Peptides against a protein of PDB entry 3OAK. Designs and how they scored, part 57

Target 1, 145 residues: chain A of PDB entry 3OAK
Amino acid sequence: DDLEQYLDEKILRLKDEMNIAAQLDIDTLNKRIETGDTSLIAMQKVKLLPKVVSVLSKANLADTILDNNLLQSVRIWLEPLPDGSLPSFEIQKSLFAALNDLPVKTEHLKESGLGRVVIFYTKSKRVEAQLARLAEKLIAEWTRP

## One batch from the design tools (peptide; made by RFdiffusion4, then SolubleMPNN)

Design b1_p17_3_s2 (from b1_p17_3, 5 letters changed)
Fold by OpenDDE base, seed 3:
Structure b1_p17_3_s2 (fold): chain B 145 residues (1-145), chain A 17 residues (1-17)
Amino acid sequence: as target 1 above (145 residues)
Amino acid sequence: EGVELMKEFEKEFEELL
């Protein structure tokens, strides 16, 4: 297969894995709420995070990432969880850092819904100050004239 | 409440783009 096909397959597999991880974590937390079993911990996204970060950091994957709307899965990972909590600090930090290096355009923000989620992080009182600043930086860059 | 907040800011964000 040519390079383009290889990269598409790589990103599409990751996108699927990310969506599955998110759903599994949601299922875990919903069960935790239902049963009251506090030993149930959502770990699927955290386990997959290193791979996500690795992919997002590769310059040669940028076009493939954006063209396949991987940012939609990034958005999903950043959304509040069923119990109202936010994804782990590490997930937030890693994703915001990775997003900062991507050539994200208006069309990508719209098709992924990423913009609205990042704005949430600039306003939420539950977000660590340093992460709120990162979110603000992204919004500023994306809304530059 | 996060989802609601995100929806509220979406329009404003799009206007800034």
Scores: peptide ipSAE 0.042, ipTM 0.712, DockQ to the pose 0.106
Fold by OpenDDE base, seed 4:
Structure b1_p17_3_s2 (fold): chain B 145 residues (1-145), chain A 17 residues (1-17)
Amino acid sequence: as target 1 above (145 residues)
Amino acid sequence: EGVELMKEFEKEFEELL
């Protein structure tokens, strides 16, 4: 119906915005590496993060979020950056918190690739201990017998 | 199911590196 269509469009727009933000940050960091200009800081995801968190936290949007594979964009945001670094601590913390409250199913993990990136966070030595624990919690929840 | 799912994730992780 009209409301469902509106919500779908809203989520798809956010998905696009997230993907653009990720690419802009990648471009910034690649340029930083290329030029050596250490003043170049990737901040597009951080700027958009409050909006992402707001949407992910709304229970009435859960079905729309999952049906439109917004988790693919969440996965993209969590992936390591060109220089091998991770997204900001705040991004990691906020996204893991949001994921904990979503009714994520196996099919969503497969279509988004989110499972593999969260596994990465359980294994990476670059991840803060508290965030590694959050990642482990998610994996345990998703892989329970 | 959980064990198989975990193996799948680990495989994908290795491919990501």
Scores: peptide ipSAE 0.034, ipTM 0.644, DockQ to the pose 0.624
Fold by OpenDDE base, seed 5:
Structure b1_p17_3_s2 (fold): chain B 145 residues (1-145), chain A 17 residues (1-17)
Amino acid sequence: as target 1 above (145 residues)
Amino acid sequence: EGVELMKEFEKEFEELL
């Protein structure tokens, strides 16, 4: 119906925006590495984060989010950056919190690659302890019998 | 891309599911 189509388009647009933001930040960091210009700061994801959190928190969008594989873009945002660093603490915290309230199923984890990334966060020594615990909580919920 | 850095965890995750 019209509403379903509208919601699909909304989520797909956000998905594109997230992917673009991630790529722009990667480009910024690569340029920072190449030029040594430490004034270059990747901020596109941070700027878009409030919109992402807002969408992920909407119960009426849950099915649309999962059906359109928005979690793939969430996974992309959580991946390590070119300089080996992780996305900002705030991005990690916000996304883990949002994921906690989504009815994520095994099929969504596989098609998005999100499960693999979150496992990484449970094991990485570069992750803040409190966020590692959140990642562990998610894995426990997703792998519950 | 960070995907390459996490391939080692793919099998582990699949085993948990």
Scores: peptide ipSAE 0.042, ipTM 0.710, DockQ to the pose 0.126
Fold by OpenDDE base, seed 1:
Structure b1_p17_3_s2 (fold): chain B 145 residues (1-145), chain A 17 residues (1-17)
Amino acid sequence: as target 1 above (145 residues)
Amino acid sequence: EGVELMKEFEKEFEELL
């Protein structure tokens, strides 16, 4: 119906924007490594974060989010960066919080690759303790019998 | 390192699902 199509378009646009933001940040950091220009700062994901959080927090968008594999873009945002660093603390915190309230199922984890990334956050010594604990909570919920 | 770790746990995680 009309509403369904509208919501699909909204989520697909956001997915595209998220993917672009991630790539632009990767490009920035690769150039920083190549040139040594420490003034180059990756800010595209941080700039888009409020919009992402707003969408992920809407209960009426949950089905649309999951059906369109927006979690693939969430996974991309959580991956380590070219310099070996992780996305900002705020990005990690916001995304984990949002994931906690989504009815994520096995099929969504498989098609997005989100599971293996969250496992990484439970094992990495570069992750803040509070976020590692949240990642562990998510894994426990997703693997519940 | 992170990418390698993610690949390492992929199969294990899938088996838990």
Scores: peptide ipSAE 0.050, ipTM 0.709, DockQ to the pose 0.126

Design b1_p17_3_s3 (from b1_p17_3, 6 letters changed)
Fold by OpenDDE base, seed 1:
Structure b1_p17_3_s3 (fold): chain B 145 residues (1-145), chain A 17 residues (1-17)
Amino acid sequence: as target 1 above (145 residues)
Amino acid sequence: DGVELMEEFEKEYKELL
């Protein structure tokens, strides 16, 4: 119906914006490595984060989020950057918090690749302890019998 | 690196889910 189409378009637009933000940050960091210009700072994901969190927090958008594989873009945002660093603390914290309230199922994890990345966060020693615990909580929920 | 670690954990991911 009209509402369903509106919500689909909203999520697909956000998905596109997230993918663009991720690529722009990658480009910035690659250029910083190439040129040595330490003034280059990747800020596109951080700037878009409030909008992402707002959308992920809406209960009435849960089905639309999952059906349109927005979790693929969430996975992309959580992947390591070209310099080997991880996304900002705020990005990690906000996304893990938002994921906790979504009815994520195995099929969504498979089509997005999110499960593999979250497992990485439970194992990596570069991750802050409190965020690793949030990742562990997600894995426990997703693997519940 | 991080990418390599993610690949190593892919098998664990598939086994857990």
Scores: peptide ipSAE 0.247, ipTM 0.813, DockQ to the pose 0.125
Fold by OpenDDE base, seed 4:
Structure b1_p17_3_s3 (fold): chain B 145 residues (1-145), chain A 17 residues (1-17)
Amino acid sequence: as target 1 above (145 residues)
Amino acid sequence: DGVELMEEFEKEYKELL
C-alpha cells in the first residue's frame, strides 16, 4: 500500500546514503595512505550516524528495515577500514545498541552478512573489551531459541 | 538454525582479519 511504499523508499534512500558514506570514507582513507596527507579525515559515516541511529531505533520501521536489507549497510559500516582500523568507537557502540533492539532473524543475518562481522568483533584483538561484550551479547541473542 | 549459522560465520570471519 501507499504507506508501505513510502517506508520502503525511505529506508532504501537511507541504505544508499549509508553505502555512499562508507565508500567516501574508504576513498578518503585510501587517498590519505597514498598521499601521506594526514589532514584527510574520514567523516561521512560520523556525519550520518545520528540519522542512522534514529531510523534504527523506531519500532514501526523494524519490518521495513529488515525487509529491505538495511542490515547489509550496517554490516558495511562495521567492516575494517583500508588502514586496518575499525570504525569509530561511537559508530560501533551506537550500532551495537541499535541492533540489540531489532527482531533480527537468521534469514536477515544470511542476506546481510552481519553475523560474520559481529563474530569478528567477538574475536578481534583490536576491538575494545566493552564493545566486544556488546557483540557477544548480540551473538547470544541471535543463537537463543 | 541460529547456532549453525554462527558456527558457519566463525569459520568465515577470519577473512576480515
Scores: peptide ipSAE 0.351, ipTM 0.871, DockQ to the pose 0.689
Fold by OpenDDE base, seed 5:
Formats: structure tokens, C-alpha cells, sequence
Structure b1_p17_3_s3 (fold): chain B 145 residues (1-145), chain A 17 residues (1-17)
């Protein structure tokens, strides 16, 4: 119906925006590495984060989010950056919090690759302890019998 | 199941290291 189509388009637009933001940040960081210009700061994801969190928090969007594999873009946002660093603390914290309230199923974890990335956050020594615990909580929830 | 899925993820996450 019309509403369903509208919601699909909304999520797909956000998905595209997220992917663009991720790529722009990668480009910025690569340029920073190449030029040595430490004034170059990747901020596109941070700027878009409030919108992402807002959408992920809407109960009426849950099915649309999962059906359109928005979690793939969430996964992309959580992946390590070219310089080996992780996304900002706020990005990690906000996304983990938002994921906790979504009815994520195993099929979504597989098709998005999100499961692999969250496991990384439970294993990596580069992750802050507080955020590692949040990742562990997600894994526990997703693997609950 | 969840156990099998976890095992798969643990094999795959190494690509991110």
C-alpha cells in the first residue's frame, strides 16, 4: 500500500545517505593520511547520527528497517576505519543502544554482516570496555534459545 | 541455531582484525 511504499522509500534513502556518509569519511581519512593534514576530520557519520538513531528508534519502522537490510549500513558504520581506528564512541554507543530494541533475527545478522562485526567488538582489545559489554549483551540476546 | 551462528561469526570476524 501507499504507506508501506513510503516507508520503504524512507528507509532506502537513509540507507543510501548512511553509505555515502561512510564513504565520505573514508575519503577524508585517506586524504588525511596522504597529505598529513591533521585538520582533516571525518564527521559525516557523526552529523547524520541523530537521524539514524531517530529512525532506528521508531517501532513502526522496525519491519521496514529489517526488510530493507538497513542493518547492512549499520554494519558499515561500525567497521574499522582506514587508519585502523574505530568509529567514534558516540556512534558505537548510540548504535548498540538502538540495536538492542530491534527484533533482530539470525537471518538479518547474516544478510547484513552485522553479526560478524558485533562479535569483533566483543573480541577486539581496541574497543572500550563499556562498549564491549554492550556488544556482548547484543550477542547474548541474538543467540538466546 | 545460535551456537552454530556464533561459530560462523567467530570464524568470520578475523577479517576485521
Amino acid sequence: as target 1 above (145 residues)
Amino acid sequence: DGVELMEEFEKEYKELL
Scores: peptide ipSAE 0.366, ipTM 0.877, DockQ to the pose 0.578
Fold by OpenDDE base, seed 3:
Structure b1_p17_3_s3 (fold): chain B 145 residues (1-145), chain A 17 residues (1-17)
Amino acid sequence: as target 1 above (145 residues)
Amino acid sequence: DGVELMEEFEKEYKELL
C-alpha cells in the first residue's frame, strides 16, 4: 500500500482514539461530580498515553501528525478538566517532551489552539514548576526568530 | 511571526484560568 496513505490512516485513527479517550474521561469526571463517587477515576487518556507518545516520537510521522492536526487532540488532552484539575503529571510531562521534538509552525499552532493552552501552563499556579519550565521551553521555540 | 501569534494567545489564555 501507499506509505503516505498508510501513515494518514494511522494518525487519523490515533486522533479519533485520543478524542474518544478525552471525552470518556470528561464523562467520568462529570459523573464523579454529579454523584460524589470519588472512586470514579478518569484513566482513558493515561491508558492511551504510551501509544500517543510512541507516535509523536517518530520522525517519519511528523509531517502526517502536523498535516492532520493531531495537535488539536494534544491540545484537548492538555486542557483543564471539568473539575478544574489538570491532566496527570505523566500526561503533561510526556506531551511537552514529545512536542519539543516536533517541527511545529505557527500555522499548526493556529489550527490546533495548542499555543494558547501551553501558555496557560506557563502562567497557572496549579502547574508543577518542572512542567511549567517545559511549557516555557516550547513557547521559546515557537517564538524563536 | 511566532511572537505575534504568542501575543494573541497570551490575551486568550486567561479564558482557561
Scores: peptide ipSAE 0.363, ipTM 0.872, DockQ to the pose 0.733

Design b1_p17_3_s4 (from b1_p17_3, 8 letters changed)
Fold by OpenDDE base, seed 3:
Parts: C-alpha cells; structure tokens; sequence
Structure b1_p17_3_s4 (fold): chain B 145 residues (1-145), chain A 17 residues (1-17)
C-alpha cells in the first residue's frame, strides 16, 4: 500500500530526527558541564517539538506511530538530561497532551519504556504540579483494568 | 491489574535510569 509506505517513511524519518535532536542536546549539555560555558543551550528538541506535536496529533498516523515504536523516541525526549534537569516545561506539556489522544496499549508501553518514564513524572519533586497531574492521568488510563 | 502494572513500570524505571 502506497499510503502505508508513505506514512511509515514519514514516521521513521521523524523518529530519526527526534533521536538526533535528543543526542545533540545531550552533547550540548555535556559540553556545557565540561567547559562551564553557560551560554551553551540545548535547543534541538524544542526546535523540533512543533513537528512532533503535529504528527502525534494526527489520527491517521496513530497506527503508524505505534507500529514503528515512535513512543520510544518520545520516552527518550522525556528522560532526564545529563545535568540532571528535566526537559523543558513545553516539551513535557506538549508530549503529555499528545499522548493523551493516542490509543496506547500495554504492548506499546513495554516496547518503548514510556510507562516507566511517565510514572517517574508522577512522583518527581522537580515536575510542575500540572504536569504531574497530566502524567497521572496517562498512567491511570494505561493501567485501567 | 493496575497496581501491579504501575509497580512494575516504576521498578523497571529505577533499574534503567
């Protein structure tokens, strides 16, 4: 199917872009720690965020997103950074909101590790209250009997 | 069940991060 192939390619490209963005930000922050240059700011994920949100919001991409384990890249984006900080407020908010509309199943959580990371957000003292609540909502939905 | 699943996720996260 031409459409399915097109959608797969679209998601796989985004997945790659997300992973690259995450690594570039990690590299930036590692260099910041190494050199003490506080002018080094990790911005790659933030720059790509609108595209990520746009894709995650498309109902017609849901199956492709889940089948290609894009949630693994979402998980990576949510993980703590080398300096111990969390991703920006905007990244957290946008991703949690987008995840809320996806038909995520247990199998997707396992293969991506997303469930583990989101639970972290429900308990972390470094997370804004409103985002912790969003994380809690996701976990509640995903663990619903 | 929900509780067991949540605990599993949490424990596995602690092991990996």
Amino acid sequence: as target 1 above (145 residues)
Amino acid sequence: DSVELMKKFEEEYKKTL
Scores: peptide ipSAE 0.034, ipTM 0.604, DockQ to the pose 0.513
Fold by OpenDDE base, seed 2:
Structure b1_p17_3_s4 (fold): chain B 145 residues (1-145), chain A 17 residues (1-17)
Amino acid sequence: as target 1 above (145 residues)
Amino acid sequence: DSVELMKKFEEEYKKTL
């Protein structure tokens, strides 16, 4: 099906863009640590966030998102950074909100590693309380019998 | 380096749900 192929390619391109953005931010923060240049700020994920949220919010893309393991890139965006910090509050909030509307199954959690990362957010004292609650809600929904 | 860090996270989180 031509439409299915087009949608697959769209999601795979976004997946690549997300991975590149994450790596560039990591490189920026590593350089900041090495040089002490406090003017270096990681902004690539933040710049791409609106596009990510837009795609994740499309109901007609849900199957394509899950089938192409876009959740792996979502997991990568939620990982701790080289300086020990977490992604911005806005990134966390936006991604958790988007995840709440996806029909995520156990197989997708295993394939992406997203489950372990979200559990981290329920336990970490570095996470804002409201986001920890959102993470807990997701875990409860995903583990429901 | 950043590549090694990413691999570490991926290895850690792919093991379980």
Scores: peptide ipSAE 0.032, ipTM 0.638, DockQ to the pose 0.097
Fold by OpenDDE base, seed 1:
Structure b1_p17_3_s4 (fold): chain B 145 residues (1-145), chain A 17 residues (1-17)
Amino acid sequence: as target 1 above (145 residues)
Amino acid sequence: DSVELMKKFEEEYKKTL
């Protein structure tokens, strides 16, 4: 129906925007490494973050988010960057908070690869303690009988 | 380092999820 198509289009457009933002940040950091130009700052994901949070927080979009595998783009945003660093604290905090309110199932974790990345955040020494605890909470919820 | 950790956690993911 018209509403379903509208919501699908909205989520698919956001996926594209998120994937582009991630790639642009990767390109920026690769160039920073290659040239030594420390003025190059990866900011595309941070600029798009408010829009991502807005969409993920809407209960009426939950089914559309999960059905269109938006979690794949969330996973991409959480992956380590070329210089070995992690996404900004704000990105991590916002995404973990949003994930906590989504009815994520095992099938969604498998098709997105999100489970593997969140486990990484429970073990990494580079992650802030409060965010590691949020990651642990998510894993516990996703693996409960 | 990060790549190695991701490979390790891939195995943990398969067992846990």
Scores: peptide ipSAE 0.028, ipTM 0.604, DockQ to the pose 0.125
Fold by OpenDDE base, seed 5:
Structure b1_p17_3_s4 (fold): chain B 145 residues (1-145), chain A 17 residues (1-17)
Amino acid sequence: as target 1 above (145 residues)
Amino acid sequence: DSVELMKKFEEEYKKTL
């Protein structure tokens, strides 16, 4: 089907863009650590965030998102950075909100590794309280009988 | 049986999380 192929390509392109953005931010922060240049700011994920949110919010893309393991890239975006910091508050908030509306199943959690990362957010003292609560909500929904 | 299957599922799910 032409539409299915188009949607697959769209999601796979976004997945690639997300992975590139994550790596570029890692590279920036590693350079910041190496040089001490505090003017180096990792902004690639933040710049791409509106596009990510837009795609994740489309109901007609849900199956394509899950089938192509876009959640792996979401997981990557949520992981701690080289300097020990977490992704921006806005990234966390936006992604948790988007995840809440997706029909995520156990198989998707397994193949993406997303479950472990979200559990981290429920336990970490570095996470804002309101976002920890959102993470708790996701875990509750995913573990619901 | 179903009980055994559910236990296996739970164990696998815990590994996932």
Scores: peptide ipSAE 0.024, ipTM 0.546, DockQ to the pose 0.112

Design b1_p17_4_s1 (from b1_p17_4, 8 letters changed)
Fold by OpenDDE base, seed 4:
Structure b1_p17_4_s1 (fold): chain B 145 residues (1-145), chain A 17 residues (1-17)
Amino acid sequence: as target 1 above (145 residues)
Amino acid sequence: GLSEEELEEWRKEAEKL
């Protein structure tokens, strides 16, 4: 199927871009820690966020997103950074909102590791209350039969 | 759906983050 192949390639390219952005930000922050250069700012995920949100919001891409384990990259983007901080409030908010509209199943949570990370957000004292509540909502939905 | 056992496992793993 030509369309299916096209969509798979599109999502896999985005997945790669997301992973690269995450790693570049990690590298930047590690260098910041090592050198003490506070002018080093991790911006790669923020730059790519609009594209990620756009793709995640497309209903016609839902199956492709889930089948290609794009949620693994979403999980990576949500993980704590080398300096112990969390990704920006905007990244958290945007991703949680996008996740809320995806037909995520248990198998997707397992293969991506996303379930564990979202649970972290329900419990972490470093997370804004409103986002912790969103995380709780997602967990509640995913635990429903 | 997600079982309580699976949820508990993830809760434990989440503590490592």
Scores: peptide ipSAE 0.475, ipTM 0.903, DockQ to the pose 0.901
Fold by OpenDDE base, seed 1:
Structure b1_p17_4_s1 (fold): chain B 145 residues (1-145), chain A 17 residues (1-17)
Amino acid sequence: as target 1 above (145 residues)
Amino acid sequence: GLSEEELEEWRKEAEKL
């Protein structure tokens, strides 16, 4: 129906925006490595983060989010960057908080590749302890029978 | 939920990150 189509389009637009932001930040950091220009700062994901958080927090969008594999873009945002660093603490914190409130199922983890990345966060020494613990909590919930 | 086999596969893949 009209509402369903509207919601699908909304999520697909956000997914596209997230993917573009991620690529732009990758390009910026690759150029920083190549040129040594330390004034180059990757800020596209941070700029878009409030919009992402707003959408992910809407209960009425949960099914649309999961059905359109928005979690693939969430996974991309959480992956290590070209310089080996992780996304900002705020990005990590916001996305993990959002994941905690979504009814994520095994099929969504497989479709998005998110499971692998969250496991990474449980083990990485580059991750803040509070977020590592939250990652462990999510894995425990997703492994329930 | 996730099987132990699936979890182990993802753990191995996570080591590549």
Scores: peptide ipSAE 0.482, ipTM 0.906, DockQ to the pose 0.931
Fold by OpenDDE base, seed 3:
Structure b1_p17_4_s1 (fold): chain B 145 residues (1-145), chain A 17 residues (1-17)
Amino acid sequence: as target 1 above (145 residues)
Amino acid sequence: GLSEEELEEWRKEAEKL
């Protein structure tokens, strides 16, 4: 129906925006590595984060989010960056919090690759303890019988 | 939920990140 179509378009637009933001940040960091210009700062994801959080927090969008594999873009945002660093603490915190409230199923984890990345966060020494614990909580929930 | 086998696979893949 009209509402379903509207919601699909909304999520697909956000998914595209997220992917673009991620790529722009990657480009910025690759240029930083190439040129040594430390003044180059990747900010595209951070700028878009409020919109992402807003969408992920809406219960009425949950099915649309999952059906359109928005979690793939979430996974991309959580992956290590070209310089080996992780996304900002704020991005990590916000996304993990949002994931905690979504009815994520095994199929969504598989099609998005999110499970692998979250497991990474459970073991990485570069991750804040509070976020590592949250990652562990998510994995535990997703692996329950 | 995920099987232990599937989880182990993801753990191995996570090591590549």
Scores: peptide ipSAE 0.481, ipTM 0.904, DockQ to the pose 0.933
Fold by OpenDDE base, seed 5:
Structure b1_p17_4_s1 (fold): chain B 145 residues (1-145), chain A 17 residues (1-17)
Amino acid sequence: as target 1 above (145 residues)
Amino acid sequence: GLSEEELEEWRKEAEKL
């Protein structure tokens, strides 16, 4: 219906915005590496984060989020950056919190690639202990029969 | 939920990140 179509378009637009933000940050960091200009700071994801959190927190959007594979963009945001660093602590914390409240199923983990990335967070020495524990909690929940 | 086999596969793939 009209509402369903509207919600789909809303999520797909956000998905596109997230992907663009991620790429722009990658471009910024690559340029920083190439030029040595330490004043270059990747800020696009941080700027968009409040909107992402707002959308992910809405229960009425859960099905639309999962059906349109928005988790693929969440996965992209969580992946290591060109310089080997991870996204900001706030991005990690916010996204893991949002994931905790979504009815994520195995099929969503597979089609998004998010499962692999969350596993990475359970094992990486670059991750803060509290977030590693959150990642472990999610994996434990997703492995339940 | 996720099978142990799937988890192991993802663990191996995660090492590439």
Scores: peptide ipSAE 0.477, ipTM 0.904, DockQ to the pose 0.885

Design b1_p17_4_s2 (from b1_p17_4, 6 letters changed)
Fold by OpenDDE base, seed 5:
Structure b1_p17_4_s2 (fold): chain B 145 residues (1-145), chain A 17 residues (1-17)
Amino acid sequence: as target 1 above (145 residues)
Amino acid sequence: GLSEEELKEWEEEAEKL
């Protein structure tokens, strides 16, 4: 199926872009730590966020998103940064909102590692209360029989 | 859905983050 292949390639390209953005931000923050240059700001994920949100919001891409394990890249974006901080509030908020609308199954949580990370957000004292509640809501939904 | 056993396992792993 030509359309199926096209959609797969689109998602895989985004997945790669997300991974690259995450790594570039990590590199920037590591350099900031090493040099003490406080002018170094990690902005790659923020720049790509609108595209990520746009794709995650497309109902016709849900199966392609899940089948290609795009949630692995979502997990990577949500993980703590080298300095111990969390991704920006907007990234967290946007991704949690997007996850709420996806038909995520247990198998997707396992293969992506996203389940563990979302649980982290339910317990971490570094997370804003409103986002912790969103994480809790997701976990509650995913634990339903 | 996610089992209680799986949930506990992930909770333990989450502590390592």
Scores: peptide ipSAE 0.447, ipTM 0.902, DockQ to the pose 0.903
Fold by OpenDDE base, seed 4:
Structure b1_p17_4_s2 (fold): chain B 145 residues (1-145), chain A 17 residues (1-17)
Amino acid sequence: as target 1 above (145 residues)
Amino acid sequence: GLSEEELKEWEEEAEKL
């Protein structure tokens, strides 16, 4: 119906914006590595984060979020960057918090690749302990029957 | 839910990140 279409379009627009932000940050960091210009700072994801958090927190958007594979973009945002660093602590914290409230199913983890990345966070020594624990909690919940 | 086999597969893939 009209509402469903509206919500789909809303989520798909956000998904596109997230993907663009991620790519722009990747481009920035690759250029930073190439040129050695330390003044180049990747800020696109951080700028968009409030909007992402707002959308992910809306209970009425949960089905639309999952059905449109927005978690793929969440996964992309959580992946290590070209310089080997992880996304900012704030991004990690915000996304893990949002994931904790979503009714994520195995099928969503598979189609998004998010499961693999969250497992990475449970094992990486570069991740803050508190976020590693949150990642572990998510994995534990997703492995439940 | 997520099977042990699937979990193991993802763990292996996670090591590549």
Scores: peptide ipSAE 0.445, ipTM 0.901, DockQ to the pose 0.908
Fold by OpenDDE base, seed 1:
Parts: C-alpha cells; sequence; structure tokens
Structure b1_p17_4_s2 (fold): chain B 145 residues (1-145), chain A 17 residues (1-17)
C-alpha cells in the first residue's frame, strides 16, 4: 500500500546515502595515504550518523529496515578503513546500540554480512572493551536456537 | 539461530578483516 511504499523508499534512500558516505570517506583516506596530507579528514559518515540513528531507532521501521537489507550498509560502516583504523567510537557505539534493539535474524546476518564483522569486534584489540562486550552479547543472542 | 558451522565459517572470514 501507500505507506509500505513510502517506508521502502525512505529506507532505500538512506541505504544509498550511507553507501555514498562510506565510499567518500574511503576515497579521502586513500588520498591521505597517497599524498601524506594529514589535513584530509574522513567525516561523511559522522555527518550522516544522526539521521541513521534516528531511522534505526524507529520501531515502526524495523521490518522495512530488515527487508531492504539496510544492515548491509551498517556492515559497511563498521568495516576497517584503508589506513587500518576503525570507524569513530561514536559510530561504533551508536550502531551497536541500534542493533541491540532490532529483531535481527540469521537470514539478515547472512544477506548483509554483518555477522562476520560483529565477530571481528569481539576479537579485535583495537576495539574499546565496552563495545567488544556488546558485540559478544549480540553474537550470543543470534546463536540462540 | 546460528549453527556452530555457520559461526565457525564467519569466524574464519572475520580473520580476513
Amino acid sequence: as target 1 above (145 residues)
Amino acid sequence: GLSEEELKEWEEEAEKL
């Protein structure tokens, strides 16, 4: 119906914006590596983060979020960057908090690749202990029968 | 939920990150 179509379009637009932001940050950091220009700062994801958090927090959007594989874009945002660094602490914290409140199922983890990345966060020594524990909690919940 | 086999596969893939 009209509402479902509206919600789908909203999520798909956000998904596209997230993917663009991620690529722009990658491009910035690659250029930083190539040129040595330390004034180049990747900020596109951080700028878009409030909008992402707002959408992910809406209970009425949960099904639309999962059905349109927005978690693929969440996975992309959580992956290590070209310089070997991780996304900002705020991005990590916000996304893991949002994931904790979503009814994520195995099929969503498979189609998004998110499961692999969250496991990475449980093992990485570059991750804050607080977020590593949250990642472990998520994995434990997703492995339940 | 996730099977032990699936979890192991993802753990191996996570090592590539």
Scores: peptide ipSAE 0.451, ipTM 0.903, DockQ to the pose 0.924
Fold by OpenDDE base, seed 3:
Structure b1_p17_4_s2 (fold): chain B 145 residues (1-145), chain A 17 residues (1-17)
Amino acid sequence: as target 1 above (145 residues)
Amino acid sequence: GLSEEELKEWEEEAEKL
């Protein structure tokens, strides 16, 4: 199926781009810590975020997203950064919103590690209240019988 | 959905973040 192949390639390319963006931001922040150069700002994820949101919002891509474990890259984007901080508020908000509309199943949570990270957001005092509530909502949905 | 056992495991792992 030509369409299915096209969609798989599209998602896999995005997955690679997301992973690269995350690593580049980590590298930037590590360098910031090492050098003390406060002018170093991690911006790669923020720059790619609109594309990520666009893809995650498309209903026709849901199966492809889940089948290719794009949620692993989403998990990576949500993890704490080298300096202990969390990704930008915009990244958190956008990704939680996108996750809320995806038909995520237990198997996807396990293979991506996303469940653990979202639980972290329900408990962290560094997370804004509105996002903590979104995280709680997701956990509640995923734990339903 | 997730079992209580699985949820507990993830909560423990979350504490490592």
Scores: peptide ipSAE 0.450, ipTM 0.902, DockQ to the pose 0.935

